# Peptides against a protein of PDB entry 5VZU, part 170

Target 1, 271 residues: chain A of PDB entry 5VZU
Amino acid sequence: GRTLEDIFHEHMQELILMKFIYTSQYDNCLTYRRIYLPPSRPDDLIKPGLFKGTYGSHGLEIVMLSFHGRRARGTKITGDPNIPAGQQTVEIDLRHRIQLPDLENQRNFNELSRIVLEVRERVRQEQQEGGHEAGEGRGRQGPRESQPSPAQPRAEAPSKGPDGTPGEDGGEPGDAVAAAEQPAQCGQGQPFVLPVGVSSRNEDYPRTCRMCFYGTGLIAGHGFTSPERTPGVFILFDEDRFGFVWLELKSFSLYSRVQATFRNADAPSPQ

## One batch from the design tools (peptide; made by RFdiffusion4, then SolubleMPNN)

Design b2_p24_4_s4 (from b2_p24_4, 13 letters changed)
Fold by OpenDDE base, seed 3:
Structure b2_p24_4_s4 (fold): chain B 271 residues (1-271), chain A 24 residues (1-24)
Amino acid sequence: as target 1 above (271 residues)
Amino acid sequence: SELKELLEKLEEKFKKSDLKGPEF
């Protein structure tokens, strides 16, 4: 029977051939855009930059990782027949950490699926609540009709007095020191394994991870048709390696830093 | 051309999202 490897190899050959047919049609119409590397910030989870990824059967892709406050983005530098260059292949929510279970339970795809879908519903709830606060504030500037003058007058009434001496009970405000969530110590990496039935191009992925976050990945049909976001897990292995588990697709993409130094790749200083 | 027919077949095969590894 055909092995999984044989089918991946055939599928990859067909994608390379399709890409070759497309590129040959545009040989005289190539446009070049300069890409600048994102500036590094102290609060960035890792140094931003170019990463070399394996995206399913497409083989080798280049993705730019960048940080935008509590969000990270993977932007395609290399396009493919389905997702053009410049699209955000992954969006990571750094507010929503995923805690992986122990190594035994990490093999269970249903456990990972449960954890990711619970976080997905929290993200949806937060988006709905934040959308309501922005809507109510604008409505009530009804026109202040300038209604007029009238005058009148009177004065009087009176008097009454009484006593009560409220006691000084100085209830000390118990400072509910909101336990500052200790910045989750960059502790020893936990053991990591892919769930059973998650496809990787090879078994050569890091067997320890530092932290995981909820994210979404972009998928589309050929020619960027019906683009949608699917739930996934961003896995930080180290300073130079991260992964993305595509939950619905049961696939894993490994990304490794491009070690090449680029001259004049820094963004121009804002004048 | 044979290349066009091949492309149309490949496009039809790959109409499903990129990251669907081959439905085995």
Scores: peptide ipSAE 0.083, ipTM 0.655, DockQ to the pose 0.363
Fold by OpenDDE base, seed 4:
Structure b2_p24_4_s4 (fold): chain B 271 residues (1-271), chain A 24 residues (1-24)
Amino acid sequence: as target 1 above (271 residues)
Amino acid sequence: SELKELLEKLEEKFKKSDLKGPEF
């Protein structure tokens, strides 16, 4: 029978062929949009910018990585038949670090799945709680009818005298052991391996990662049909490489920084 | 053109594909 690999190879060839046909047709009006690189901030996990992924049936993809406080986003610069350009292919919650197990247990897909799904449930609960606080805060602005409260006269409060003796209550300052926020140790690289049964197009992925975070990836059918977000793991390898494990798809996408320097790619300063 | 007909066939094939995601 056809292997899954044979099917993926044929599918990739067909998608490349479609892309070739689209780009070779001169009758297509191309609309160009200027892309600006996101400004770098000191607190950004890595320098924002363009990354190339060589994954999936679509071949070469370009994403823009940007940081938004405690969130990171991968925005598609290249569209594919499933997901058009400008969509957020990945959304990363930098508040929800994934702690990978030891290297032996990292090979267990079910262990990674458990860890990710437990984080997904926490994220869902936090979103529900934050939604209730935002909802309750809006409900109490009933129209306060401005009843003109009548000007009650200033009663002259009398000048009562001075004698309060200072009681020397020598309350010992309880040493509030300030739990030293361990400085977010620029995480010493930990050994990294893909779980068994996670597909990677290239076995040449970094075998050490700095940090992992919970995230969601966008999936859709052709023509952007039935788009949904699936749970995954963002893996920071280094300044120029990150990965995303698509948990439900059992796939891994590796992204590498585009080393090309773009002149005049900076966003115009907000005037 | 033959390429246009091929494209239309491939587009129709892929519209019927339940394959979703970056790998599919």
Scores: peptide ipSAE 0.193, ipTM 0.770, DockQ to the pose 0.678; fails the geometry check
Fold by OpenDDE base, seed 2:
Structure b2_p24_4_s4 (fold): chain B 271 residues (1-271), chain A 24 residues (1-24)
Amino acid sequence: as target 1 above (271 residues)
Amino acid sequence: SELKELLEKLEEKFKKSDLKGPEF
C-alpha cells in the first residue's frame, strides 16, 4: 500500500510540477513591480524589511515585514499555489503580548492554545465595543423642530420636610493594586520550545525568544480558494529572526532577514 | 495543450484539499 511518506512525496512532486507549469506558461507575460522597503521608524519593534521563510512544500518564500503603529504585517513577496503575492500572510497585534509559560508548560500545546484563544476573545470584545461607540455617534438625529405646545398653567403647593444629616461614612478607597506589569526583561531572551505536535521543517529554530504577540495568519486552498484568517503566535527571536505558530494547523514558520543590501530600495519620501 | 490539461487536472485535485497554510 502507499505509505504516508509515498503520498507526501507524490503530493510534493505534483506541487512542484504545478509551479513549473505556471511559471513556464506565463514566462512571456511576467509583470514586474518594483518593491520598496518600508520606511523605518524609531518605534518599530525591529527594522522592517525582507525576510525569507523556508517552510512547506513551496521552498523559499519572501515576506515583507512592515509596522503600522501597534500592528505589524507580513506581506507575501513570493506567491504560492494557495496564497498569491501581495497578500497579508500574517497580521500581528502588538497590543496583545503573549506571555509564554515556563519551558515545561511550553511543551503543552493545549496551554498555548488556551493562551492564544483567550487573547483572541479579548481582541473580538475590543472590536465589538469599538464598533458600538462608532455606531452610536451617527445616531444624532437632527433637532426635530418641536412645535410650541401650549402653556397650560397648573398650580399647587407646599410642604416642608426635615433636615436629616446623613453621616460621613469615610469608605477607604480600596487601593486598586495595579498589577505591576512585570518589567519585560528586555535583555535576556526567554527559553523557547515548540509545543509537542507542532511541526517545524527545521529543528534548528532559536531556543530563546524576546517576546511574543497575538497574530493571525492567512490560509487558503489551492488557487486562493476559501481564504480565512487563523489565530497564531508571532515570536520575535532577535532583530533578524521571527517565527509564526499557526495554532489550528499545528505548524511553525521561521523567517530570517534577507541580509542583502539593496541600493535605491527605500520608499520615495512622501512629498 | 497537454501541460494545460495536466494543470487543470491538478488544480481540480487540489481545490478539493483542505485549507493550507505556508507549511503545506
Scores: peptide ipSAE 0.095, ipTM 0.674, DockQ to the pose 0.666
Fold by OpenDDE base, seed 5:
Formats: sequence, structure tokens, C-alpha cells
Structure b2_p24_4_s4 (fold): chain B 271 residues (1-271), chain A 24 residues (1-24)
Amino acid sequence: as target 1 above (271 residues)
Amino acid sequence: SELKELLEKLEEKFKKSDLKGPEF
């Protein structure tokens, strides 16, 4: 019988062949877009840059990891039949850290699912609350019909005198600037294992992780049909490796830093 | 061309795939 490996191998060959046919057919009309590496910032969780995905039947995926305050993004540099290049394959909420259970309970997919779905619901609540504050402010500018209020006469307000009441030094309560929670020191790495029933292309993934965060992954049918964001877990292993657990797909994508140096890949300094 | 027919067959195969993610 065909092994699962044989099926994945055939599927990968077919995807590569499709990519070859497309590139060969469109050779005369290829458009090139320059990609710039994102600048590194001190507050970035790890150095931004290019990562190689080693997941699924699509073969080699290149993703740009970038940081945007409390959000991280994986942007596809390589497109596939489902998700075109330039799409955000993953979006990570660095506000919502996921605590993995002990190694025994990490094998339980339902436990991971519970944890992720609880965080997803908090994120939805925060989005709803923030949406209501922005909505109420715009409603009240009904067009005030400028009725021409008649010119009421300028009553001369009398010159009341100089009464020098002492300045109450109203000590403004110093807004306790909520001490920006120092990005939680990357604690000692915890043991990491994929839940039972989460597929990984390779069992060669790091068995220790530094931090996990809530994120969403982009999924779509062939030709970018019905694109949707699914919940998942961003797993930081180290400075050069991260993973994403696709919760609904029960799959795991491993990304490793591209160790190539690119000349002139830096974004032009904002003039 | 044989390559077009092959492409159409492959496209039709992947359109029928319930696989919606980068894993598939």
C-alpha cells in the first residue's frame, strides 16, 4: 500500500511540478518586487528576518518574520497554491502568552486546545470592548442646523476686583505610568513535545521551548479561496527557530532562520 | 499542449483537496 510518506512525496512533487509549469509559462511576464529585511529593534523578541519553513507538502516555504509592537507577523515570501506570496501566514499576539502544561499534559491535544481557545476568547472580548469605545464618540455630531441666533446685545460685564485667593497646589496625582511589564525574561526553556495527533513533517523539532504565544494562521483553499484565520500557538524555541501549531488543522510548522547574508537588503533609511 | 492538460488535471486535483493550510 502507499505509505503516508509516499502520498506526501507525490503531493509535494505535484506542487513543485505545478510551480514549475506556472513559472515556465509566465517566464516572459515575471514581475520582481524588491524585499527589504525589516530593521531590528531592541524590543524585538528575536532578530527579525527570513525563516525557512519545513512543513507540509508544499516543500520549501520562506517567511519573513517581523515585529510590530506587541504583534509579530510571518509574511509569506514564497507563495503556494493556497496562500499567495505577501500574505501573512501567521499573526502572533505577544500580549497573550500561552503557558504550556507539564510534559505529560502537553501530549493531550484537548488540553492545548482548551488553553488556546480560552486565550482566543479573551482576545475577542478585548476587541469588542475596544470597538465600543471608538463607536460611541462619532454618533453625536448630528448636523446642527445653524439657526442664526439673533445678536443679543453685549452686556458690559462689570470689572470685579482683584481677589487674590491663594493657589491651591492641586498635586496632580502622578499617573502611575503602568510600568511597562518588562518583556518577561526568557525564562529557562521548558520541555516541549507536540500533542498526540498533531502532525509534524519531521520529528526533528526542538524538545525545549522558551516562550509560547497565541496566534492565528491563515488558511485557504486552492486559488486563495475562502481565506480564514485559525487559532494556533506560536512557539519560540530559540533565536533562530520558531514553530506554529495549527490547532484546527492539527499540524505543526517549524521555521528556521535563513543564515544567508544579503547585501543591500536593508530598508532605505527613512529620509 | 500536454503541459496544459497536466496543469489542468493538477489544478482540478488541488481544487478538490479539502486541505486548506500550508501543511497540505
Scores: peptide ipSAE 0.125, ipTM 0.705, DockQ to the pose 0.696

Design b2_p24_5_s1 (from b2_p24_5, 16 letters changed)
Fold by OpenDDE base, seed 2:
Structure b2_p24_5_s1 (fold): chain B 271 residues (1-271), chain A 24 residues (1-24)
Amino acid sequence: as target 1 above (271 residues)
Amino acid sequence: DELKKLLEEIEEKFSKLDIYGPQY
């Protein structure tokens, strides 16, 4: 019978062939675009630039990391049969930090899923509230002079009486124990492990992380059919490594900085 | 086109395999 290994090799060959077929459709019209490194800003979480990411059966892909205020963006420089080059593979919300539990609870996929889905719901609520404020501002069409509709008579509802007993219930001020925001130990990495059932191409991922954030990943069918955003976790390991946990896919992508220095790769200064 | 036909055959195989490798 075919082994699981035989099936995986066949699948990888078919994905390579699909990638070849899709690229061959463009043989008569190749557009070359120069890639520039994003400018670094002081407030950037890490230095922006090129990373090599693991995408399961697709193998290694090149992603440009860039920062846009309180958002980070991973843009595919290489594509696959599902997600073409130039697409935003990951979008990270740097406003929504995820606190990982202890190592024992980090192994529980359902716990990580709960934490992320609770953050996703908060993000949706904030988007709905902000959308209402932006919508109400345009609706002031000028006052149509509504003609005075005639005064229907006020029915006198009766004056119920004044019983005034001042109950002096001296409610003690419950000390709102200010939940001591445990100072985000900005310097000590937290022990990190993938949940059970999350696949990684390599087990040699960093076992310590600095920070985690809510994010969304882009998924699609072959030929970029039915593209959608799925919830995930951005994991900052160090200056040169980050991860993304794809919750719905139960997959982990490890991104490592491309250490190659490129001459003249800086974005042209805005003239 | 032969390549288009081959692509359709591969896509049909993937649609039948619950081996939805991560589509990302």
Scores: peptide ipSAE 0.279, ipTM 0.789, DockQ to the pose 0.368
Fold by OpenDDE base, seed 3:
Structure b2_p24_5_s1 (fold): chain B 271 residues (1-271), chain A 24 residues (1-24)
Amino acid sequence: as target 1 above (271 residues)
Amino acid sequence: DELKKLLEEIEEKFSKLDIYGPQY
């Protein structure tokens, strides 16, 4: 029977041929755009920059990793027939950590799927609540018509009454010790394995991860038709490697830093 | 003409596989 590798190899040849046909139609009409590396910030999860990512049968693609507050973004520098260059292949929510189970339970795809879908529902609820607060603030500038109306005076008086008792009960303020979320010691890597039935282009992925986050990946048909965001898991392995598990696709992308140094690749200082 | 026909054949093949393949 055809192996998954045989299928990926056949599809890769066809995708390369499609790329050749599309590029041959442009003749001399190539537009070159200069790409700058994102500025590094002290609070960035890892150094931003260029990564080579595995996209199944598409092969290796170049992705720019950048940080935007509590979000990370992977932007395609190279495109394929489905997702063109300049699109955000992955968006990571650094507010929503994913805790992987033990190594035995990590083999269970349904357990990982449950964990991620619970996080997806929390993200959806937070977006709905934040949308309501922005809507109410604009409505109340009704024109204050200045109507001047008048003076009248009256007086009345009364009266009652009583008593007293001063009960002192000195209820000690229970110090709500805000459980300082112990900064999860980023130092001890957790054992990592892909769930059964998640495809990887290479079985030589890191078997230890530092942390995971909720994210979404972009999928589309050929020609960027019907683009949508699917749920996934961003996995930080080290300073130079991360992964993304595409849950609905049952696929794993490994991203490795491009070690090449580029001259004059820094973004111009904002004037 | 030939390359266009070949592209259409590949696109038709992928459109049938898109139900099961990673589109990312």
Scores: peptide ipSAE 0.229, ipTM 0.747, DockQ to the pose 0.416
Fold by OpenDDE base, seed 4:
Formats: structure tokens, sequence, C-alpha cells
Structure b2_p24_5_s1 (fold): chain B 271 residues (1-271), chain A 24 residues (1-24)
């Protein structure tokens, strides 16, 4: 019988052929849009920019990484039949760090799934609570009925109340040793391995990661049908490499920085 | 014409391949 690998290979060939046909049809009115590189900020986890990502049977896609406060976003610059260009392929919540277990437990897909689903539930709860606070704050602007101007009562005189004595009580300043939050040392990378049953396009992925975060990936049927966000793990390897584990798809995308220098790709300064 | 027909055949094949579920 055909292996899953044979099926993915055939599907990849067909996707390449589709892409070739679409690009070779000169009768297609092509619309070109200028892409600007996001400006780098000091608080950015890594330099924003273009990355080449692995997308299983779709092969290699170009993704723009950008930072938006405590969120990171991957936007497809190249699309496929499922997820078109301009869509947010990954959304990363930099508030929700994932701690990977030891290497032995990292091989357990069910353990990784448990950890991520627990974080997903926390994110959902925080969104509900923040939605309630924003909702309750808007409801209390009932129409201010124009209460009639009450009359100015007269300025009665300042009576001089008396002498009360200076009590000395020398309360010792309790040294609240503010436990200095040890600056999260962007320190020693932890050993990294993919869980058993997570597919990678190649086995040549970094075996050490700096940190991991909760994120969601966008999936859809052909023609961008029934688009949904699935839970995953963003893995920072280094300044030029990150990964995303798609839990439901049991797949790993490796993203590598495009080292090409682009002239005039900086966003025009807001005038 | 032949490439267009081939594209239509591939697109039709993929439309029947809802079996793969949503992809990324």
Amino acid sequence: as target 1 above (271 residues)
Amino acid sequence: DELKKLLEEIEEKFSKLDIYGPQY
C-alpha cells in the first residue's frame, strides 16, 4: 500500500505543479503589493523579518515575523491552496511561556498536549474575564439625567479646632526585601526533541531551544474553507530560527531567517 | 489548454480530498 510518505510526496508534487501552472499563465492579471519589513524594536524577542518555513506537503513558504507588544505574528507572504497569502499562519502569546519537560518526557506527545491544552484553557479564561471587565465598564454610562443646579450654600466660618499632642510611635521600617525577580536570563538553552509521532520535513532541526510560548496556527480546507485556529507551541531556537509544533496536525514547522538584504524594504516613516 | 485542464483535474482531485482535513 502507499505509505503516508508516498501520499505526502505525491500531494507535494501536485501542489508544486499547481503553483507552476498558476505562475506560468501569463494571461493572469497579477497584482503586485509592496511588502515592508517591520521596524525592529528593543523589546522584540528576535529581529522581525522574513523567514522560510516548512509546511509539510506545501513545502517551503515565506512568512513575515512581526511583534505586537506581548504577541508575535507570522503572516504568510506566500500562500497555498489552504491558507492564502496575507493570512496570519501563527499567532504567539508571549505572556504564556511553555516549560518543556526533560528530554525523556518531551518525547511523549500526550504530555506536550496536556501542557499546551492547560495553557489554552488559561488563555480562554483570561479572555472571558477581560471581556467581562470591558463589558461592565461600558454598561454604566446610563444617560446622565441633567440634575438641576442646586443652590450655592453660604461659606460658614472656619472654627479653630484644638491642640492634639505629637505621639512618637517609631514604627521600624520592615525591610520588605522585594524578591528581585531574577531577570529571566535569556540563558542556557534547554535540550529539545520532537515528540514521537510529530512529523518534521527533515530531522535537521535544532536540538536546543531558548524558550517556548503558547500559540495558535491557522488551518483551513482548500479554498480557505472553514478556517480555524489550532493550539501549538512556538519554539525559539536562536536569532535566526524558530519552530511551531502543530498539535492537532502532529506536524513541526521550522522557520529559518531569509538572509537576503532588501533595499528600500523599510516601512516609510509615519509622516 | 492542456495545463488548464490538468489544473482543473488537480483542483477536482483536491476538492474530493476533504479526507486530508484542514491543512496549515
Scores: peptide ipSAE 0.333, ipTM 0.813, DockQ to the pose 0.423
Fold by OpenDDE base, seed 5:
Structure b2_p24_5_s1 (fold): chain B 271 residues (1-271), chain A 24 residues (1-24)
Amino acid sequence: as target 1 above (271 residues)
Amino acid sequence: DELKKLLEEIEEKFSKLDIYGPQY
């Protein structure tokens, strides 16, 4: 009988063949777009750049990691039949750390799922609260019918009332408790293992992680149909490796830095 | 074109595979 492995290999071969057909036969008019490496910032969690990511049956894809304040973004440089090049394969919220349980409980998929879905709900609540403040401000510009109120006459300037000494109401500036950005304690790396039932392309992934964050992955049907964001976990292993656990797909993508140096790949200086 | 036909056959196969929900 066909094993799950046989089905996976057949599917992978078909995806490779589709990629070959698209790139070799139908895309005879190649349009090239220059890609620039993101500028590195001091506050970047790791150096931005090109990573090689594992995408199950799609095999290996090139992803650009970039940082955007408290968000990280993986952008596909290579595409597949589901998610085309230029799409944001992963979006990471660097405000929402995921605390992994102990190594024994990390094997429990339901425990990881619970932790991530609790963070997802917090992110959803924060987005709703921020959306309400923006919504109420626009409603009250009813059309002021500019009725031309008639020019009532300039009543005379009444006299100089005396020098009321401004009371120095020294309103103490309320200490805006700067929510102490907990320094990204590059804490001692914790033991890491994939949950049971999460597929990895191989078992060769780092068994220690530095920190984890909530994120979303982009999924779609073939031809980029019904694209949606699914919850996941960004796992920082080291300066050159990160992972993403796709919860709904029960899959793990390992991303490894492309060590190639590119000349003239730096973004043009903002003029 | 034989490769076009093959692509259409693969795409049709994938369209019938409920196993391939949205992928990443």
Scores: peptide ipSAE 0.320, ipTM 0.801, DockQ to the pose 0.421

Design b2_p24_5_s2 (from b2_p24_5, 14 letters changed)
Fold by OpenDDE base, seed 3:
Structure b2_p24_5_s2 (fold): chain B 271 residues (1-271), chain A 24 residues (1-24)
Amino acid sequence: as target 1 above (271 residues)
Amino acid sequence: DEDQKLLEEIEEKLKTLDIYSFQF
């Protein structure tokens, strides 16, 4: 019978063929869109901009990293047969930090899977709770016609009573010093290794990470069929490198900053 | 027994095909 390896090789050949067909269409019709670099903000986790990412069999793709409050987005600048250009390949929730275990337990895929799925469930709960508050505020302001209901009278009800005493005890309000959450020291990076069974196109990835966050990646069939978002881990290595672990695909994408400088690539000031 | 083992192997192959049918 076909082995899993045979199925993987057949699928790789189909991806190469689809990539060839897709790129050959450019000889007939090219549409150019101007791309602007996102503005940098002081609160951005790293400088936004262009990154080259590894997408397994697809090879190298260009992704724009941008920051949107407590979210980061990777947008495909190059497309492939599955995910076209302009799609959000990754969405990162900067509210939900992933804490990696020690280096020995990082090799266990099931441990990483457990941690990510627990965070996914918290994100789902927060979305359900926030959906309830937005629904109640559209109270029907029906026009209450002000009917002038009449002047009913002044009944005088009465007087009582007594004296109870002035006990002094001046208990000092203990200042609950709100322990200012020490800004998480951008401490020495944690040792990093991929779990066993996670595929990387290159074994030359950074072996130390600064921080990790929960995120979702976009997956689809050929021609962008049945697009879905799968859970994953965003891994910040340094100012110029990040990774994404695609949990369900058991794959790792390494993203490296494009070092090219572009003239006139800044977004026009909002008029 | 053999038919049940074949069904389990087919289900595992189908799950693997589903994972490979979706790319990123």
Scores: peptide ipSAE 0.238, ipTM 0.573, DockQ to the pose 0.082
Fold by OpenDDE base, seed 2:
Structure b2_p24_5_s2 (fold): chain B 271 residues (1-271), chain A 24 residues (1-24)
Amino acid sequence: as target 1 above (271 residues)
Amino acid sequence: DEDQKLLEEIEEKLKTLDIYSFQF
């Protein structure tokens, strides 16, 4: 009988073949577009640029990381049979930091799932509230017809009464020891491990992380059918490495900076 | 086209392998 390993290898071969056939259909109609590196800003979480990412059975893909205020974006430079080039593979909300539990609880997929889904719900609520404020502001420019409604009268209701007994009850101020949120020491990375049952291409990922954020990944069927956003975790390891945990897919993508230097790859200055 | 027919046959097989399809 076919092993699970045999089926996985067959699936990888089929994906490579699909990618080959789709690419070969365009052999006579290739359009080349110059890629420019995003300009770096002082407030960028890390330097923007090209990363090589692991996409399970699709293998290695090239992703452009860019920053857009409180959002980060990964854009596919290379495509696959599911997600074509130019699509936003990941969108990261830099307002919604995820705090990972201790190393023992990080092994629990259900704990990570709980944390991510709680943040997803907060993001959804904030979007609904912000949508209501924008909707209510436009409706009330109805013309003020000034009808002079009449002067109905000043009823007098009355005066009582005095008594002032000063009960002294000296309730001791319970020292609410404000648990000083230990400033997350900017220098020491938290120990990091993938949850049990999350697939990685290899076990060679950084075992310490600086910070995590809520994000969404793009998923689709073959030929970019039924594209949707799935919840995940962006994990910053260092200046040159980040990860994304695809929660619903139970998969991990490791992204490593492309160290190649490109001449004239900077975006033209806006004239 | 032979390549188009081959794609359709592969897409049908891959739907049976959805448990291994990384859709991302």
Scores: peptide ipSAE 0.247, ipTM 0.647, DockQ to the pose 0.385
Fold by OpenDDE base, seed 4:
Structure b2_p24_5_s2 (fold): chain B 271 residues (1-271), chain A 24 residues (1-24)
Amino acid sequence: as target 1 above (271 residues)
Amino acid sequence: DEDQKLLEEIEEKLKTLDIYSFQF
């Protein structure tokens, strides 16, 4: 029978051939779209920008990382046979931090799966509750009562109300327990290892991470057929490296900052 | 036993490949 290596090699050859066909078919009609780097904000988890990543069998891809309040987004700059350029390959919920277990329990895929799926269910519940509050607020368009005609201002006289004595109620200043803003400790990096059974193209991934967040990745068949969002884990390693664990795919993608300086890549100032 | 685990791992990896390649 074919080995797993033979099947992977055949599939890699098909993807390379498809990528070659797609690139060569457009040689006569290249549509260029200008890409602007997202502006950096002080509240951004890391500097936004271009990252090079490896997706399983697809090889090297370029992703734009950007921040949108409590969400981060990876947008494909390079397309592949499955997911076109401009698609949001990863969406990260910065409200839903994932706490990794100790290094021994990090080797257990089922433990990571449990943690991620519990966060996924919380995210679904919050979306349903927030959808209900937004739905109930629209229902109270009470009937526009007919504007009654403007009754003329009858000038009623200034009755002198009496001297109410000032009661000195010495309300004790309730100790506002200042909820200690736990400083966003740029957490001491924790030991990191991939679970057993999670595939990585490169075994040379960082063995320490700063923090992890819940996210979803986009997956699709060839030609962008049946696109869906699969649960995963965004792993922040450092300022220039992050990873994504694709939970259902049992795979890991490592992303590294593109160190190239791009001239005139800044977004035009909003006029 | 080992061959069956290898077959299950191949089938899981094929399903992963199928999500990326073989959803024709």
Scores: peptide ipSAE 0.027, ipTM 0.563, DockQ to the pose 0.111
Fold by OpenDDE base, seed 1:
Structure b2_p24_5_s2 (fold): chain B 271 residues (1-271), chain A 24 residues (1-24)
Amino acid sequence: as target 1 above (271 residues)
Amino acid sequence: DEDQKLLEEIEEKLKTLDIYSFQF
């Protein structure tokens, strides 16, 4: 019978062949769109820009990393047969940190899955609660009572209201000791290892991470059929490298900054 | 087109690979 390895190799060969055929068919009819690098902001987790990502059997793809307040976004610059170019391959919630366990427990896929699914449930609850507050605020459009005609304001004289004595009731303000948020120790990077059963195209991933966040990855069938968002973990290694663990796919994507210097790649200043 | 036919044959095979038919 075919092994899982045989099936993976055949699938990889077929995807490479598809990419080759697509590239060859379009060689005679290329449309060029200029891509601009996102402007860097001081509060950006790392410098935004182009990264090369590993996508299992799809091979290498180019992704633009950008920051949008408390969210980070990876956008495909190159597409594949499942996810076309211009799609948001990953969306990262910078509000929801993932705390990785110790190195021994990081090898347990079920432990990582538990941690991520607990965060996913919190994100869903927060979205439901915020949706309820936004919904109740719209309901009280009370009936527009017909404003009766403006009767002329009769200038009634200002009656001298009496000198109310200032009662000096010196209520002691209880010192609410604001618990000083301990500055997040810029601690030594945490040891990092992939869980057992998570596939990586290359084992040459960083063995130390700075921080992790909850995120979602885009998956679809061939031809971008039934696209959905699956839970995952964004892993920041350094200024030039991050990872994404696709939990449902049991796959790891390593993203490395494109070190090529692009002249005039900055977005034109808004006029 | 022979390349188009080859793509269709590959697409059909990929659909039979349930574990890989839904990708990222």
Scores: peptide ipSAE 0.245, ipTM 0.677, DockQ to the pose 0.435

